# Ledger of designs, part 290: peptides against a protein of PDB entry 9IZ0

Target 1, 345 residues: chain A of PDB entry 9IZ0
Amino acid sequence: ITCLGSNGHTYKQLVKGGNDDLRQDAVMEQVFEQVNGFLRSYRKTSQRNLSMRTYKVIPLALKTGVIEWVQDTIPLGEYLDSAHKVYHPKEWSLSTCRKLIAEKQMEDLETRLKVYDLVCRHYRPVFRHFFLESYADPVQWFTTQTNYARSTAVASVLGHVLGLGDRHGQNILIDKTSGEVIHIDLGIAFEQGKKLPVPECVPFRLTRDVVDGMGITGVEGVFRRCMEFTLETLRREEDSLLSVLEVLRYDPLFSWLISPLRRMKKQKMQLENFNQPESGNITTDASRDPKIQRNNVSGESEAERAILKVRQKLSSTLSVEASVGELIRIAQDPSYLALMFCGWS

## One batch from the design tools (peptide; made by RFdiffusion4, then SolubleMPNN)

Design b2_p27_1_s3 (from b2_p27_1, 12 letters changed)
Fold by OpenDDE base, seed 4:
Structure b2_p27_1_s3 (fold): chain B 345 residues (1-345), chain A 27 residues (1-27)
Amino acid sequence: as target 1 above (345 residues)
Amino acid sequence: EEELKRLLEELREAAEELRKKLTEKRL
């Protein structure tokens, strides 16, 4: 929809209807705004204008709301699929890569690593071309690539700390003006991504294409240092961040658990992304969901566990540099990426 | 290699500071 503001400006808005609880997204955006407050208060992060890019979410009902249509953006996955066809037209299609990974999903780690390596050799990174294509002026190119590395660093630390899941290329937008990343569809948080049929094993998305966008320094330039400054800020503001999360403990509308409906929807989307429709009527007889014993762990006990896990991630037992180094290592480890739905791009 | 990475970052910070000064002069 297009809304006319009281200021006479027109705003494009996305009306999202359906089974998605936009309240989860709205609450996560509120947490990001509080974190952006901490990043503005700390000299090392404020000097670099470090922030999590946010978007406006207005929940209208349990499953309906208005989302800000972020102008001048493209989904990372959409750019990468298009750019890969242009720059590497002799390499495998994204569908071929997905099929090969899916066919080996139930195999051992060694077999999955071999298939992941094979896919990686036939699907090379292209995301550096986004900056080369979009910014002819060297100062703009350099500024936007820096903004990308900075915003990705903030999103990576914050995504790890809050346990953001479902970080696939369609849930990460690139701002074509600033080069900043915008994370969308925030309804999988507090490590609930580990409960997906394909468990999320990485702390954040740091695939080969995500790194390729950082330029020749890769992770060892702006990205690493901005992760360090972000984590240092979050450790300093631990009590403030935990206090913000404690308010959510008492919000009866906040879901600390992935809903069965959202889990089933993500299952179906994963299966549909693996299965191009060969016309086989697989009647998914929905009747045999194993009774996952809902241990009636009160929503309060799940909130307490989530907050405890955030506190553990903010622990000063390791230096900021050591903690960031380990996060970067794990996020790039083929042994984890080979287990992911799309770890090669 | 590390020295090139440092030099590229010093160039980054200098270009951003120059951009700030140019933006402040346009206001």
Scores: peptide ipSAE 0.008, ipTM 0.311, DockQ to the pose 0.011
Fold by OpenDDE base, seed 3:
Structure b2_p27_1_s3 (fold): chain B 345 residues (1-345), chain A 27 residues (1-27)
Amino acid sequence: as target 1 above (345 residues)
Amino acid sequence: EEELKRLLEELREAAEELRKKLTEKRL
């Protein structure tokens, strides 16, 4: 729909209904606006205009709401699939790579690493071409590539600290005007992504294509330093951030657990993408999974554990540089990337 | 290499501050 604002501006809106709880997304966007306040108040982050890109979410009812249409964006995964066909037409298709990874999903780590390496050799990074295609002016090219590295650094720190999961290439938008990243579908937070059938095992997405977009400096340029300044800001504002999260502990509208419907939707999407012929009648009776009944972890106990994990991630026991160095190492480790649904791009 | 990457970013930050100051002087 298109709405006319009281200011005379027209806004495109997406009305979403049925199966997605937009309350989780709306709460995470509110947390990001508070964090953006901290990033604006701190000199090292404010000078670099560091922010998490947000979008407006208005929950109207259970499973219904209005989302801002983010103009001039493309999903990272959509760009990468199209660009890979153009720049590497003799390499493997994304579907071939997915099949090979899926066929070996139950094998040992050594076998999975060999298959991951094989896929990586037949599916090369292309994301640097986004900036070369979109920006003919060298100053604009360099500016947008840096905005990408800066925004990816902020999103990576926040993704780790808040335990944002399900960060696949369709949940990351690229702004074609600024080069910045926008994270969407935020209803998996506080490490609930580890409870998916294919668990998230990295702190944030730092695949070969995510790094290729940073240009010749890779992670050792703007990205690392912007992660350090972001983490330094969040450590300074720890009590302020924890106070925001404690308010959510008492919000009856916020769920610290992945909804059974969202879990089933993600499970179906994972199975469909793997072409697994286990058409076992997953009886739509979400009430009968005896594993769901045994995790009567009170929502309070999960909220408390989530806040404790945020506090642990903000710990000053290691330097900012050492903490960021370890996060970058883990996010790029083939031993974790080989376990992901799509760790090669 | 790392030191050159640091110096290039300090130069960029200085250029961005100069750009802000030039924009503020045009308003």
Scores: peptide ipSAE 0.007, ipTM 0.328, DockQ to the pose 0.010
Fold by OpenDDE base, seed 2:
Structure b2_p27_1_s3 (fold): chain B 345 residues (1-345), chain A 27 residues (1-27)
Amino acid sequence: as target 1 above (345 residues)
Amino acid sequence: EEELKRLLEELREAAEELRKKLTEKRL
């Protein structure tokens, strides 16, 4: 829809309906805005303008709402599929790579690693070309690539700490103006991604293409340092962050668990994506809501467990540098990425 | 101006990390 703002400007809005819990998106965006407050207050993060890019979510009902249309964006996965065909026209298609990974999904880790390595050799990173194509001015090129690395670092730390799942290439937008990442569809949080049909084993998305977008330094530059400063800020503001999450513990409408419907939808999408290229068709299957009796007693225990895991991830038992080093290592480890649905791009 | 100085410093830090990695690969 297009809305006329009180300022006289027209804004495109996405009306999302179906099985997605837009209230979870709205709550996570509120948590990100509080974290952006902490990042603005701390010298090491504020001097680098570190923030999680946010968008407005207005839940209208249990499964319907209005999302701010993020203008001048492209889904990362859409760009990568297009760019790979241009820069590597003799390499395998994304669908061929997906098929080979899928055919070995039930095999041992050694077999899955061999297939992952084979796919990686036939599907090389291309995301650096986004910046080279979009920005002819060297200062603008460097600025936007730096903004990408910074925003990816913030999103990676927050995604790990909050246990944000479902970080596939269609749920990560690239701002064509700033180079910043915008994470969308936030309804899988607090490590509920581990309950998906393909369990999420990495702390955040740090695939070869995500790294290629950081330029020639990869993770060993702006990205690593910005992760360190972000984690240092979150450790300093641990009590403030936990207090924000405790408010959610007492929200009777917040769900700490992945809905069975969202899990089934994700299973269907994974099965369909084995046989078809990602046509960006958001299939709004309006299947009837079975009244899931939310046992209130299970919600409080899962909230407490989620908050405890956030506290554990903010622990100062390791240095910031050691903690970030381990997160980057795990997020890039082939033994984890080979288990993922799209770990090669 | 201050933002440009910060970007130039991050470019310097990135170039130094590249120099280290190139030195380590030549040894």
Scores: peptide ipSAE 0.016, ipTM 0.366, DockQ to the pose 0.013
Fold by OpenDDE base, seed 5:
Structure b2_p27_1_s3 (fold): chain B 345 residues (1-345), chain A 27 residues (1-27)
Amino acid sequence: as target 1 above (345 residues)
Amino acid sequence: EEELKRLLEELREAAEELRKKLTEKRL
């Protein structure tokens, strides 16, 4: 939908209807705005303009809402698929890589690692080319690559701390003007990604292409330092952040659990992406509700567990540097990436 | 710092050459 603003500007908006509860997305955006307040309050983070890029979410009802259309963006996965075909036309297609990983999904870790390594050899990183193609001016190129590394660092720390899931290449937008990342579809949080049919085993997305976009330093320098400054800020504001999350504990409209419908939709999308080319409009008749046993885990008990996990992730038991070092290590570990739906790119 | 600047310039030159070759293939 296109709306005329009170300022006379025309804004594109995405109206989402159906089975997606946008309240969770709206709440996560509010948490990000609070965190952005913390990042602005500290010299180390404010001097670097560290922020989680946000977008406006307006829930209209339980299953409908309006999302801001982020202008001048491209999905990371869309760019990577296009760029890979251009720069590596002799390598495997994304569909071939997906198929090979899927065919081995039920095999042991050793077999999955061998297939992951094979896929990695036939699907090389290309994301550095985004910056090289988009920015002819060296200052603009360096600035946008730096902004990418900074925004990815903030998103990685927040993604870990809040347990953001479903961080595939279509849920990560790149701002073509700033180089910053924008995370969308925030409906999988508090480690509910581990409850997907293919469990998310990494703390955040730090695949080879995500690293390739950081340039020659990779994860070293800007990315690592900005993760450290972000985590340092979140540790200082732990009580403030936990207080924001505790308000959500008492929100009867906030779902700490992935909805069975959202899980089924993601399961179906994971399965369909294996078997069919882009064929249109599957109006799935919603009439057969399988009696999914509501395990009456009180929503309060799950909220309490989620808040406890956030507190544990903010623990000062390890230094900021040690904690960030371990997160970067795990996020890049082939033993975890080989278990992912799309861990090679 | 200087070595980083040199590597960045080499990468830029390689990218400009790639961009030229890609533009020539799209024409």
Scores: peptide ipSAE 0.008, ipTM 0.389, DockQ to the pose 0.011

Design b2_p27_1_s4 (from b2_p27_1, 12 letters changed)
Fold by OpenDDE base, seed 5:
Structure b2_p27_1_s4 (fold): chain B 345 residues (1-345), chain A 27 residues (1-27)
Amino acid sequence: as target 1 above (345 residues)
Amino acid sequence: EEELEELRKELEEANKELIKKATEARL
């Protein structure tokens, strides 16, 4: 829909209805706005304009609401698929790579690593070309690549701390004007990504293409330093962040668990990427809501576990530099990336 | 280091159990 704002500007908005938990997205966006407050208050982060890019979510009911349409964006995965065909037309298709990884999904780690390495040799990084194509002016090119590395660093730290899952290339938008990343579909948080049919093993998405977009310095430039400043800010504001999460513990509408419906939808999307589109209109008549007595006792214990994990991730036992160094190492480790649904790009 | 290696083992075990449950649910 297109809405006229009170400021006289027209805004495109996406109306979502059905099984998407827009309440969870709205709550995560509220947490990001609080974190953006902390990033603005701290000198090291404010001087760099560090922020988590947000979008407006207005829940109208439990399963319906309005989402801001983010203008001038492209999904990372859409850009990468198109650019790979242009720059590496003799390499394997994304579908071929997906097929080979899935054919070995049940094999041992050694076999999965060999297939991952093979896929990586036949599907090379291209994301650096986004900045080279989009920005003819060297100052704009450098500025947008810097903004990308900064925004990716903030999103990586915050995504790890909050345990954001389902961080595939279609849930990460690139702003074509600023080069900043925008994370969408926030309905998998607090490490519920580990409960997906293909568990998420990495703290955040730091694949070869995500790194290629950072330019010649890769992770060792702006990205690492901005992760360090972001984590330092979150450690400083730990009590404030935990207080925000404790408010969510008492929100009867917030779900600390991935819904069975969302898990099934993700399982279908993973399977449909293997089957050619049989045009089966499965009208799932969702009219049988079994009154699942939400055992309130299970929700409170999961909220407590989630908050405890956030506190553990903010622990000062290791230096900020050591903690960031380990997160970057794990996020790039082939032993984890080979286990992912799409760890090669 | 030891706490990171324990977290790594817990993550590997949880991944093995989840893979096993996902396989049992597909059979």
Scores: peptide ipSAE 0.000, ipTM 0.225, DockQ to the pose 0.034
Fold by OpenDDE base, seed 3:
Structure b2_p27_1_s4 (fold): chain B 345 residues (1-345), chain A 27 residues (1-27)
Amino acid sequence: as target 1 above (345 residues)
Amino acid sequence: EEELEELRKELEEANKELIKKATEARL
């Protein structure tokens, strides 16, 4: 829909209805606005204009809401699939890579590492070309690549601290004007992504293409330093951040548990992205709800666990530099990337 | 290892056919 604002400007909005609970997205955007307040108040982060890019989410009911249409954006995964076909037309398709990873999903780590390496050799990074294509002026090119590295650093720290899951290439938008990243579909937070059939093993997305977009320095320089300043700010504002999360503990509209419907939808999307339609009648008898032991973990016990986990991630036991160094190491570790649905790009 | 190399070859041939079809559709 298009709405006329009280300021006389027209805004495009996406109305979502059906089974998607937008309350989780709206709550996470509110947390990001508070964090953006902390980033603006701290000298090291404010001087660099560090922020998590947000979008407006207005929940209208349990399963209906309005989302701001983010203009001038493209999904990272859409750009990468298109660019890979242009720059590497003799390499494997994304479908071929997905099939090979899926077929060996049940194999041991050694076999999965060999498959991941094989896919990586036949699907090379291309994301540096986004900046080269979009920005002919060297100053704009440098500025937008810097904005990308800064934005990715903030999103990576917040993704780790808040346990944001399902950060695949379709849930990350790239702003074509600024080069900044925008994370969408925030319905999996506080490490609930570890409860998916394919558990999330990395703290944030730092795949080869995510790194290729940072330019010649990769993770070293702008990205690492901006992660350090962001984590330093969050450690300074720990009590303020925990106070924001405690408000959510008592919000009857916030779900600390992944809904069975979202779990089934994410399971189905994981399986459908692995299944090319071979015309086999897999009667997914949706009637076999596996008796996943309802650990009757009360929503209160999950909230307490989530807040405790945030506090643990903000611990000053390690230096900021050591903590960021370990996060970058884990996020790039082939032993974790080989276990992901799409760890190669 | 042999099964992985066989799967690699099958996927390489399938990918070549897809690239060919995509090239023919642009002409």
Scores: peptide ipSAE 0.000, ipTM 0.227, DockQ to the pose 0.015
Fold by OpenDDE base, seed 1:
Structure b2_p27_1_s4 (fold): chain B 345 residues (1-345), chain A 27 residues (1-27)
Amino acid sequence: as target 1 above (345 residues)
Amino acid sequence: EEELEELRKELEEANKELIKKATEARL
């Protein structure tokens, strides 16, 4: 939809209809705006203009709403697929890599690590080229790469603390003007990604391509320092962040749990990304409804568990530097990335 | 168009109310 604003400007809007819980997206964007307030109030984060990039989400109904069209963006996964074909035309296709990882999904960790290493050797990082292609001026190149590393650091800390799931390359947009990341489809939060058929084992997405976009310093430059300043700000504002989340605890329409339908939809999307269009009518008789024991865990008990996990992640038991160091280590660990749906890119 | 601008105002008011509640819960 295109809307005319009161300022006479036309804004493109994406109408999302179906089983997509836009209310979760809207609520998470509200939490990000509060966190952006904390980041603006703290000198170390404010001086670096650290923020989570937000987008406007208007839930019109439980299953329908309007999402702000983020102009001048590209999905990270779309860029990476196109760039990989250009820079590495003799390497494996994304579909080949996906197929090999899926074929070994039920194997032991040692076998999965061998397949992950093999895929990594045949699918090399390319995301550094985004900045080299998009910015001819060295100052613009450096600025946008710095903005990318900063925004990725903020999103990584927030993604960990709030337990954001489903952080695949199609749910991460890159702003072509600023180099900043925009996270979309926020309906898997509070570690519900661990309940997916392929559990999310990393605190945030820090794959080889995500690191390649940071340039020659990788994680040891702007990224690490901006993660540290972001985590320091969130630890300082713990009570405020928890107070924002407590308001959500009493929202009867906020889902602290991944819906069985959303879980099945994500499972189906994971499987469909493996099926080449062979014209075979596989009538998968999906009539085996596994009796999802609705454990009547009150939505309140799951909210309390979610808030407790946020508090635990903000614990000052480790230094900010030690905590960030461990998060970066885990997020890059092949033993976790080899278990992911797409941990190589 | 008017309905989208009303919904934008409602979202901004809901955000302000969340900010207000979070600030009041600090007192």
Scores: peptide ipSAE 0.000, ipTM 0.298, DockQ to the pose 0.027
Fold by OpenDDE base, seed 2:
Structure b2_p27_1_s4 (fold): chain B 345 residues (1-345), chain A 27 residues (1-27)
Amino acid sequence: as target 1 above (345 residues)
Amino acid sequence: EEELEELRKELEEANKELIKKATEARL
């Protein structure tokens, strides 16, 4: 829809109707706005304008709401599929790569690693070309690539700490003006991604294409340093962040657990995305809400466990550098990426 | 402490508004 603002400007708004719990997205966006407060107050993060890009979410009803239309964005996965066809027209298609990984999903780790390596050799990274195509001016090129590395670093730390799941290429938007990343569909948090049919084994998305977008220094440049400054800020503001999460503990509408329906929807989408090319507007009319008797006692125990895991991830037992080093290592480890739905790009 | 209590109040108010809107939309 297009709304006329009180300022006389027209704003495009996305009305989402369906099975998406926009309330979880709205709550996570509020948590990000508070974290952006901490990032603005701390010298090392403020001096670099480090922030999680947010968008406005207005939940209207169960499964319905209005989302701010982020103009001039593209899904990372949409860009990568298009760019791969242009720059590597003799390599395998994304559908061929997906099929080969799927055919071996029930095999041992050694077999899955061999298939992952084979796919990686026939589907090379291209995301560096986003910056080269979009920005002819060298200053704009360098600025936007730097903004990408910075925003990806913030999103990676926050995504790890809050246990954000379902970080596939369609849930990560690239701002074509700034080069910044915008994370969408925030309804899988607090490590509930590990309960998906394909468990998420990495702390955040740091695939070969995500790294290729960082330029010649890869993870060892702006990205690592900005992860370190972001984690240092979150460790200082641990009590502040935990107090924000404790408010959510008392929200009777917030879900610390993935709903069985959302799990089944993601399972079906994963199975369908293995079998068909992405061109189908599937309006699945799933009109039966089972009355989930939320036993209140189970919700409090899961909230407490989630908060304890956040505290554990903010632990100062290891240095910031050692913690970031281990997170980067795990996020790039082929033994984890080979287990994922799309770990190669 | 004061900034934390202000942050907690803002988040409680925003959550109360969201709960109110979600409750009104269920009615």
Scores: peptide ipSAE 0.000, ipTM 0.257, DockQ to the pose 0.033

